# Peptides against a protein of PDB entry 4CIC, part 181

Target 1, 148 residues: chain A of PDB entry 4CIC
Amino acid sequence: KVSTKGHYGVQAMFDLAQHFGEGPVSLKSIAERQGLSEPYLEQLIAVLRKAGLVKSVRGAQGGYILAREPRDIKVGDIIRVLEGPIAPVESVSQDDPEHSLKFDFSVTKSVWEKVKKSIEEVLDSITLADMLKDAEEAQMAQGYMYYI
Target 2, 147 residues: chain B of PDB entry 4CIC
Amino acid sequence: KVSTKGHYGVQAMFDLAQHFGEGPVSLKSIAERQGLSEPYLEQLIAVLRKAGLVKSVRGAQGGYILAREPRDIKVGDIIRVLEGPIAPVESVSQDDPEHSLKFDFSVTKSVWEKVKKSIEEVLDSITLADMLKDAEEAQMAQGYMYY

## One batch from the design tools (peptide; made by RFdiffusion4, then SolubleMPNN)

Design b2_p25_6_s4 (from b2_p25_6, 12 letters changed)
Fold by OpenDDE base, seed 2:
Structure b2_p25_6_s4 (fold): chain B 148 residues (1-148), chain C 147 residues (1-147), chain A 25 residues (1-25)
Amino acid sequence: as target 1 above (148 residues)
Amino acid sequence: as target 2 above (147 residues)
Amino acid sequence: SLLEELEEALKYLAEGKLHPSYFDL
């Protein structure tokens, strides 16, 4: 599950990317724009900060900024930080003897490993800068639809 | 959670692929080999049969066979049948007004659509024949470790 | 397990409930 954490983490990081270069953004303002609870966002930002994706700025105009340029932050970096390592399929040999769902079919495991690798490759191919560009293109497309 | 359906469906289809050309396989034998409950497998096979991925053979040596050659069945086909269409992110505007998680951030939606598309492409790139080949290669590699 | 998580992702993919929140990667 890209937990609610991964999803909202990408949203929060994208909000910070949209304001990159404008200075520190308050958690309140991010929460308001992204429709997030401020306490939940605080937890996400704490993780992202610890991972070095976000910086805290102190003072009256304090808040958060991206720790790197939007082009230097992949969606995959955000997801790995929030969801943890896309763990190898640890054969959790949970010894629960009855439904030993031995997912031990090595072949089905290989299918899921291929899918996992593909997801990682896609998430690592998308930067916050790519997301900004996609947003601008979408806004332009909407703007053109109002002029036709 | 590829639902227990998708996972076990791929396992059951792979078991049928391993026995392709040998005739009908009983649900009991699939269930035993794959560690599945027979009643659960019956539900999966019913869906797979309805989708035309599996055929039922009647009689004393009755059971199930693949409806197509293993090369003509993609993992994506199995998953789509069992899990449903990998629906476009329907904006389930569930009208629950409070947490209108307007996933309406078009941009975040586009990321997940790209991920979805990539998953579909991967699952559509893998056939049951590819899985059979991977199994043979794995068995050979294990055999060489014992010599 | 990641397989169970990927399985959840793929289930949610397939159910059209690909809410990104269901990809526990």
Scores: peptide ipSAE 0.045, ipTM 0.692, DockQ to the pose 0.231; fails the geometry check
Fold by OpenDDE base, seed 3:
Structure b2_p25_6_s4 (fold): chain B 148 residues (1-148), chain C 147 residues (1-147), chain A 25 residues (1-25)
Amino acid sequence: as target 1 above (148 residues)
Amino acid sequence: as target 2 above (147 residues)
Amino acid sequence: SLLEELEEALKYLAEGKLHPSYFDL
């Protein structure tokens, strides 16, 4: 079962990045804009807050803000917080319980380690600031002025 | 549920690469060497054969061979055959059935397309010949620790 | 574990069913 946490977490963090410097954003407003359930988003934000990527602001105008500037938050940081450290699995073959081969085949292990490293490098190369820029460029290409 | 198909398929194809030029290898012998169940391996080999990565040889000394040289088979070719084209999912969120968000968020989609492309580039950069070379180098390095 | 999630991710990626969530790594 693949956890939607990484996807929705990046989406929620991107929404907070779009509002960075405007003050606290309510979970309800993020949920509505991103099409997420508010209860599910509350769980994600709780994890992200505990990891120090998000801050809660209390009061009548309370909500959430990024804990750091968008340029100082990598997609890889968000994924590692939500999903854990991007590490190679010892695959237990779920399809053949009789042959639960430990991923002990050194050569195939090396292939998946190369893939893992490549994923980490990509996710660590993308910041929330890069995502904001890409969104602005996409909107400009569509003839939409991004009013930040 | 992780498909072990890609993993075991690469392992089985690597076993066939190690025996390339020696003639047909029985499914039983591959299964024994790679620790796979023979029935599961038969299913993988059937897919790989249909895709033209493996050939069946019939007869008393029958079995399977690589359909191409190890240098002409990428890991990416094996994965694409067993798992399909490495493409980003329109995920139906299984965790929130009420909010089956189509992966319609263009910016997050771009992130995952970059990840996909990077995976494809890595898997397409590794041939069965590269894996054979890496295995030989690893065996040589182990051999030097025993002398 | 991350490689099960990577293999699931690779499976889903290959099935055209890679959700980023399959990088539950």
Scores: peptide ipSAE 0.056, ipTM 0.684, DockQ to the pose 0.082; fails the geometry check
Fold by OpenDDE base, seed 1:
Structure b2_p25_6_s4 (fold): chain B 148 residues (1-148), chain C 147 residues (1-147), chain A 25 residues (1-25)
Amino acid sequence: as target 1 above (148 residues)
Amino acid sequence: as target 2 above (147 residues)
Amino acid sequence: SLLEELEEALKYLAEGKLHPSYFDL
């Protein structure tokens, strides 16, 4: 579970990237295209807007736009905004004392820190522009399969 | 979640790696050193044994040993055994139909597949021998801070 | 499955809650 927030947040940001330069898009139109509930999308967009990744446009043709070019927004930026800083989880003392992961095992901690770093590097290596390119390539590949 | 299984499984396998060549260690001794419940450790060891990562030794000095050298066991091997194959989540139809992640969005799926691959590569790059070395280096560094 | 676990992991990473114990692979 990339939280349903992270997953849907990346989808919503990708939809805004596909329409970048076409003007503001309505939350309703994003929700319809991405198969998201409009109330849930409104919550995500509020967070993304507060973080300065999305801009609200007012008026009759109002809606939302990316606040930056697709090439200037990393997937990692979206995830960090929606899910929070990739902080070391301080040991959530979940009430089950028997399963208190003594995470203080320094060596196993180092393994998971390496995994964490690798995830961050991957998410920071992918921009919305890269996702647009991947979508175009996939659509062209499907088009070629229908022309054969 | 590296499930509590994956985490504790790596700890238990690391304990067995620290004692590699010393003979069989008891589950009780592993549980005590790693701060694990013995019944939970027994379940983990049963899975690891079935996968051929751990061997049971019978007798008065019986217990468990690594089935391979620490250099021949990757963290990824331990995790795949305990958590199952790093398979794409087929959409677990969790009963809440409203939040069925239509994971079928091909482009977002590709992002998560890239992240998955990166995790696999990291876990497959770390052996129990690498963990032993990291522990020795950490212990030496602490020793140098006390001198 | 790993992708669910990765999704949980990424959720927890993003929440700053990527405890290694949240990588269910």
Scores: peptide ipSAE 0.049, ipTM 0.694, DockQ to the pose 0.048; fails the geometry check
Fold by OpenDDE base, seed 4:
Structure b2_p25_6_s4 (fold): chain B 148 residues (1-148), chain C 147 residues (1-147), chain A 25 residues (1-25)
Amino acid sequence: as target 1 above (148 residues)
Amino acid sequence: as target 2 above (147 residues)
Amino acid sequence: SLLEELEEALKYLAEGKLHPSYFDL
């Protein structure tokens, strides 16, 4: 079951990055722009806020802001907060209770640890600022395609 | 749903790598050593055989062998055969059918494509021969801990 | 799809629940 949490969490954080410096953004506004359900987004934002990636602002123009600059928030930071510490699954193969092999197979475990580390390195190499830049470049490329 | 197919497929291929050069191994023997159900292993081996990673040997000492040397089989080759091409999610959020957002969000897609590429590179960097070596080193390290 | 599997893998990775069996690549 792919948790949409990580995916939607990155989207919500990216939306907040696009509005960084413009003031607080409402959850409703984020939900509408990103196509998220508002109740689901509330849960994500609550976790992100507790982790100190997001701040809640109160008042007539209340809402949420990034707690740090977009360059100081990695995609890996968002994923770790939403999905928890990237720990090895104890293989509970739910589908065959008799073959709940604790795959303590050290060699296969090492393969997946290498994959894990590589994913972490990639996610830690991408900031919200990098995502903003990629979005700007993509918009410019589309703009050029309409003017040609 | 993370399929156990890739995981168990790598285990079955690793078992065949450990016995490479000793002749054909029975599915029953692989299943017993790797803790796999024999029927499940039959399905995996059928796919791996069709892809040309495994050969079936007939006879009184029949069974399966690697179709190539362990050094010529990448973990990535096994995974691609069992799971298919490492294709990006079309985000079918099953849990909210109304918000089946085709996340054609180009920017988030680029993040996941980078992650995908990195996984492919790692899995393509590991051969069954590398796994054999790692197993030997681990056994030696355990042997040294008992002395 | 492998990105579903990757997101699942990333989820399991992030949850500290990345078993190799959770790479349905």
Scores: peptide ipSAE 0.067, ipTM 0.690, DockQ to the pose 0.045; fails the geometry check

Design b2_p25_7_s1 (from b2_p25_7, 11 letters changed)
Fold by OpenDDE base, seed 2:
Structure b2_p25_7_s1 (fold): chain B 148 residues (1-148), chain C 147 residues (1-147), chain A 25 residues (1-25)
Amino acid sequence: as target 1 above (148 residues)
Amino acid sequence: as target 2 above (147 residues)
Amino acid sequence: MIEEIELEDEEEEKKKLEELLELIE
């Protein structure tokens, strides 16, 4: 489950990526395009801004822009900012003598650590630029279906 | 999310794997070894049994056993039984004409589908036998630190 | 005390994992 926060955070960042180079985008326009409430988006953008993924631009044409190029922002970076570190390695406190219980917990923990690592690898393999490319490819495919 | 249900379900299945071939294990003994409440474990085992991953054995030495060998049970099988399909592909209802919104939703959806697929691949790559092996290796490593 | 802390840490890790996996679902 991508939290609603992670999901909409990636969606908002993707909207900013689609408008990258066009200047600042208003929260209102992002909210309208992405079907988000403006107050909720304000909270997301505040976190993303604090993390340095988004910049606020002041003025009559003020709003938000990506702080980096879309190719330099991984989906994993967005998720880590919004959700925190994808599960910290909790130190296996070695000290409890009942070896058997600790062992079972350690093996199950290792399964989840493998899952976590895989998720991180996938999310770190996808940039906003990759998402833009996928969007362009999908739009071209739809355009071809209308002409056939 | 490995729900608490998924986590403890894998833990309970792993306990049954550790005792595979030793006969039926009581829910009480699993609960004690795994730090689970017996009533909660009963609910998990009921689901796992219904899915055919666990068998109930009746009698004085009654309890539960794995329905298959540990090598034939993937962690992914356990999770799918307990949590359901790792996110059903909600059919993108194609019908809403506002192409742009649908497109953004489609790309973000594709990211999550890639994540889902990766999780499934990992969970399907790990069997209870692999977990048993990892346990044995860890126990050997601890035994060597005590000598 | 140590058992409670370990259980709390494990519960927090479980909760974080649940949160993460809820994020993926």
Scores: peptide ipSAE 0.162, ipTM 0.752, DockQ to the pose 0.029; fails the geometry check
Fold by OpenDDE base, seed 5:
Structure b2_p25_7_s1 (fold): chain B 148 residues (1-148), chain C 147 residues (1-147), chain A 25 residues (1-25)
Amino acid sequence: as target 1 above (148 residues)
Amino acid sequence: as target 2 above (147 residues)
Amino acid sequence: MIEEIELEDEEEEKKKLEELLELIE
C-alpha cells in the first residue's frame, strides 16, 4: 500500500528534487508547497534522513537537501524506506513443528507476490529525475496550450 | 498489501474453482478449507454473487458455484468487484468551463497511475484456471520430491 | 465552495490511493 506516508513522502522528496542544487529548503516551505502539515512532514523527513535519502543543513538558511542526485533516487527507494520492505505475508509463527511442511503453496500467495513484484518494478523504474522531466514536459505542454 | 477483502475473496473464488464441475459448495466447507470466518465469507459471497461471478444453488445440497468457467474469471475481475474500480475515473465534470483544466499534472499522480496500471495488468493476466494449473504443478513437484 | 470541492476530490483521490495501496500491502 502506498500509504498516505508513501504518497506524501514522494511529494516531499519531489519538492526537494525540484530545489536540488539551490541549497537547503525549509520544512515550512515544503509543507506549504505540497499541502502537508509541518509536523507530519517532520516525521517523514526524519525517516528519510535516517535512511540517507535526505540531509539536514544547519544554519540561518538551514533546512533539508537530497542526499543524492535525483537520478540516483528511485520512487521505489522512497517507498521502501517509508513503508518498509513490502513483506507480504506475516510470519506464520515458526513454533509449531508438527504442523507438516504444508508447503502452503498458497496459490493465492503467488498471485500477491506477482503483484508485489510488478509494483516494485514500476517504482524502481521511476527516478526523481524522471519525475522532474515529466513535470517540465507538462509545464511546456501547458505553456503551448495557452499560446494556441 | 492486498486488502483482507481482496485476499479472502480470491481465496474463496479459488476454492470454488477447485470444485468447479463437482456441484455446489457450502459456505461452511469453503470457510473451513480457506480458514475464513463463515460470516465474513457470507458477505464476500454476497458481493461476488451480485456481480455475477458466483451463483447460489438451492436445495439440500445447496451452496455456491462459479458463475463462469475458471478460465473466464480473472483475478482482476474478482478484485474489481470486491474493491471497486481501481481507476479513479477522473469524472472530468464537463460542466464548469471556467475552471481552467488545471491539468493537475501531479507528477505524483502519474506515478500512482503507472503503479495502478501495472497492478491491473498483472491481475488481468491471471485467471482462476491459471491458479488451478499452478496448484496442480506445485502438487506434482511436491510428489516428485517425496519419491 | 470551490475549495471544498477540490478538497473533497483530493480526499477522495487520497482515499482511493490509500485503498489501492492497502491492496498492495
Scores: peptide ipSAE 0.174, ipTM 0.743, DockQ to the pose 0.040; fails the geometry check
Fold by OpenDDE base, seed 3:
Structure b2_p25_7_s1 (fold): chain B 148 residues (1-148), chain C 147 residues (1-147), chain A 25 residues (1-25)
Amino acid sequence: as target 1 above (148 residues)
Amino acid sequence: as target 2 above (147 residues)
Amino acid sequence: MIEEIELEDEEEEKKKLEELLELIE
């Protein structure tokens, strides 16, 4: 389940990645840029902070920063923090004797396990640094279209 | 979470694949084998029939059959019929000038598009025939463990 | 107007993603 939490969590983390090295970013500024309610963002940031993906900075220019470099944060890490395991392997206990039903269930389960694995692989293949790079490339492409 | 519709739809279609060539299968028998309520299965079968994945056979031995061979039905076909497009490409019209917000949105969107594409590729790589083969292999493996 | 449409589209995409992910659970 990429919940609403996962989606907005990735957006908020990406905003923090864009400002990485510039110092602390206020929740208000993130909320404004990402179109999020400040109270909702506070809840997301609390979870992300507890998981060690975000740090709070105190002071007159207080706010939040990424706890790690953008290259060291996978999208999969963000999703797992906000939503839990992407593929909960429900251990279907093998003990029910009616062989036919179990077998059909096992084959169908294997399809969904393949899907879950594929999602995990994709999300773990994308870092915040990759997202930053993609953003820069898209900006350059737009800039070139204005000069042609 | 596979939607209950997708999950049960694939199960029902797989049951029909296992009986492909044996003639029509009653909804009751599918429901019993797959642990589905008959009324729920009727709704699923109605959608699958409308999409041309299943055929109704009338008569004393009436029921349902696959409309195509198991090799010609992808899991992705079943899911798209039951749930709609796995990746609805909503054409985001490019016209809004505030570049920064649109850009962040576009990058985040690209992540989810990659996920959706990966799901589609997996589901489109699996046919009901592949599932039948996997089932046969698993039965053989169990048979060998009993010896 | 455009912001509302973009928000609605984002909510719909989000709902579709939630539905898709509910499909994978």
Scores: peptide ipSAE 0.170, ipTM 0.744, DockQ to the pose 0.039; fails the geometry check
Fold by OpenDDE base, seed 4:
Structure b2_p25_7_s1 (fold): chain B 148 residues (1-148), chain C 147 residues (1-147), chain A 25 residues (1-25)
Amino acid sequence: as target 1 above (148 residues)
Amino acid sequence: as target 2 above (147 residues)
Amino acid sequence: MIEEIELEDEEEEKKKLEELLELIE
C-alpha cells in the first residue's frame, strides 16, 4: 500500500519541487493546490522536516522549501521517511523444528522480497526532478493539442 | 504488505504444487502444513476454485488439486484472483478544466502506475514451478551443509 | 459528479494501492 500518507507526501514534495527556487511556500497554498487538509499536511511536513527533506523558513514570507535539489530527492526517499522501511525483515525466529514448514516459508518469503526489491528499485529510480520533467513534457503535449 | 489473503493463498497454492501428481490433498492437511486455520483456508480455496486455479475432487480420497500444471500458474494469477486487479486503468476523463491539479495528479499517478507495473511483472515472472525449483535447490543446499 | 467519481476513483486506487502494499507487508 502506498499509504494515503505516502501518496500525499509525494504530492506535497512535488508541489515544493515545482516552486523550488521561488522561495518559501505556505502550507495553506500547498494544501489548496494539492487538495489536502491543512492539518494533515502539517503532520506530513513535520515528518518530512524531521527527516531533513524539507526546511522551514521563518518570517512574514515564511513557509517551507525543499532541503535539497529535486534531483537529489528520490520518491523512494520520501516513501521511506513516511512509511518507514517498506518491509521489516521479520527475523524468522530460528527455533521451530518442523523443517518442511520453514522451507515453504522461505520460498514464499523470497517471492515477497523480490516484489519489495522491485518496488524499491522503481521508487529509487524516480526523482522529483524526473517528475518535474514529466510534468513539463505533459504540459507541452497538451499545448500542442490545443493548437491543432 | 502482501495481504494475509495473498500471502496464505500463495502458500496454499504452493502446497498443492508440491503434491501435484500425487492426487487430491485434504484442506486439513494443507492447513496443518501451512499453519493456517481450516476455516480460513476454506475461504481461500473457494475463491481459487471459482477462479479455476484449483479443482475439487469428490470421494473418500477427495480434496483439492491444482487445476493446471505448476508451470502454468503464475504467482500473479493467484494474487489477481485473491486481491482483484491490482489497479484498474481508470480512463483519464479528458474534460475537467482545472488543468494544473490534474497535471500534478497525472504525474503522481504515473509514479504509482510504474510501481504497479513492476509488481505485476515480478509476480508474473514467478510460477509455482519456479517456486518448486527454488525449494528443491534450497533443500539440496541445506543437505550439503550437513555433510 | 465527475469530481466525486474522480475522488472515488482516486480513493479506490489509493485503497487498492494500500491493499497492495498491505499485501507486501
Scores: peptide ipSAE 0.175, ipTM 0.746, DockQ to the pose 0.040; fails the geometry check

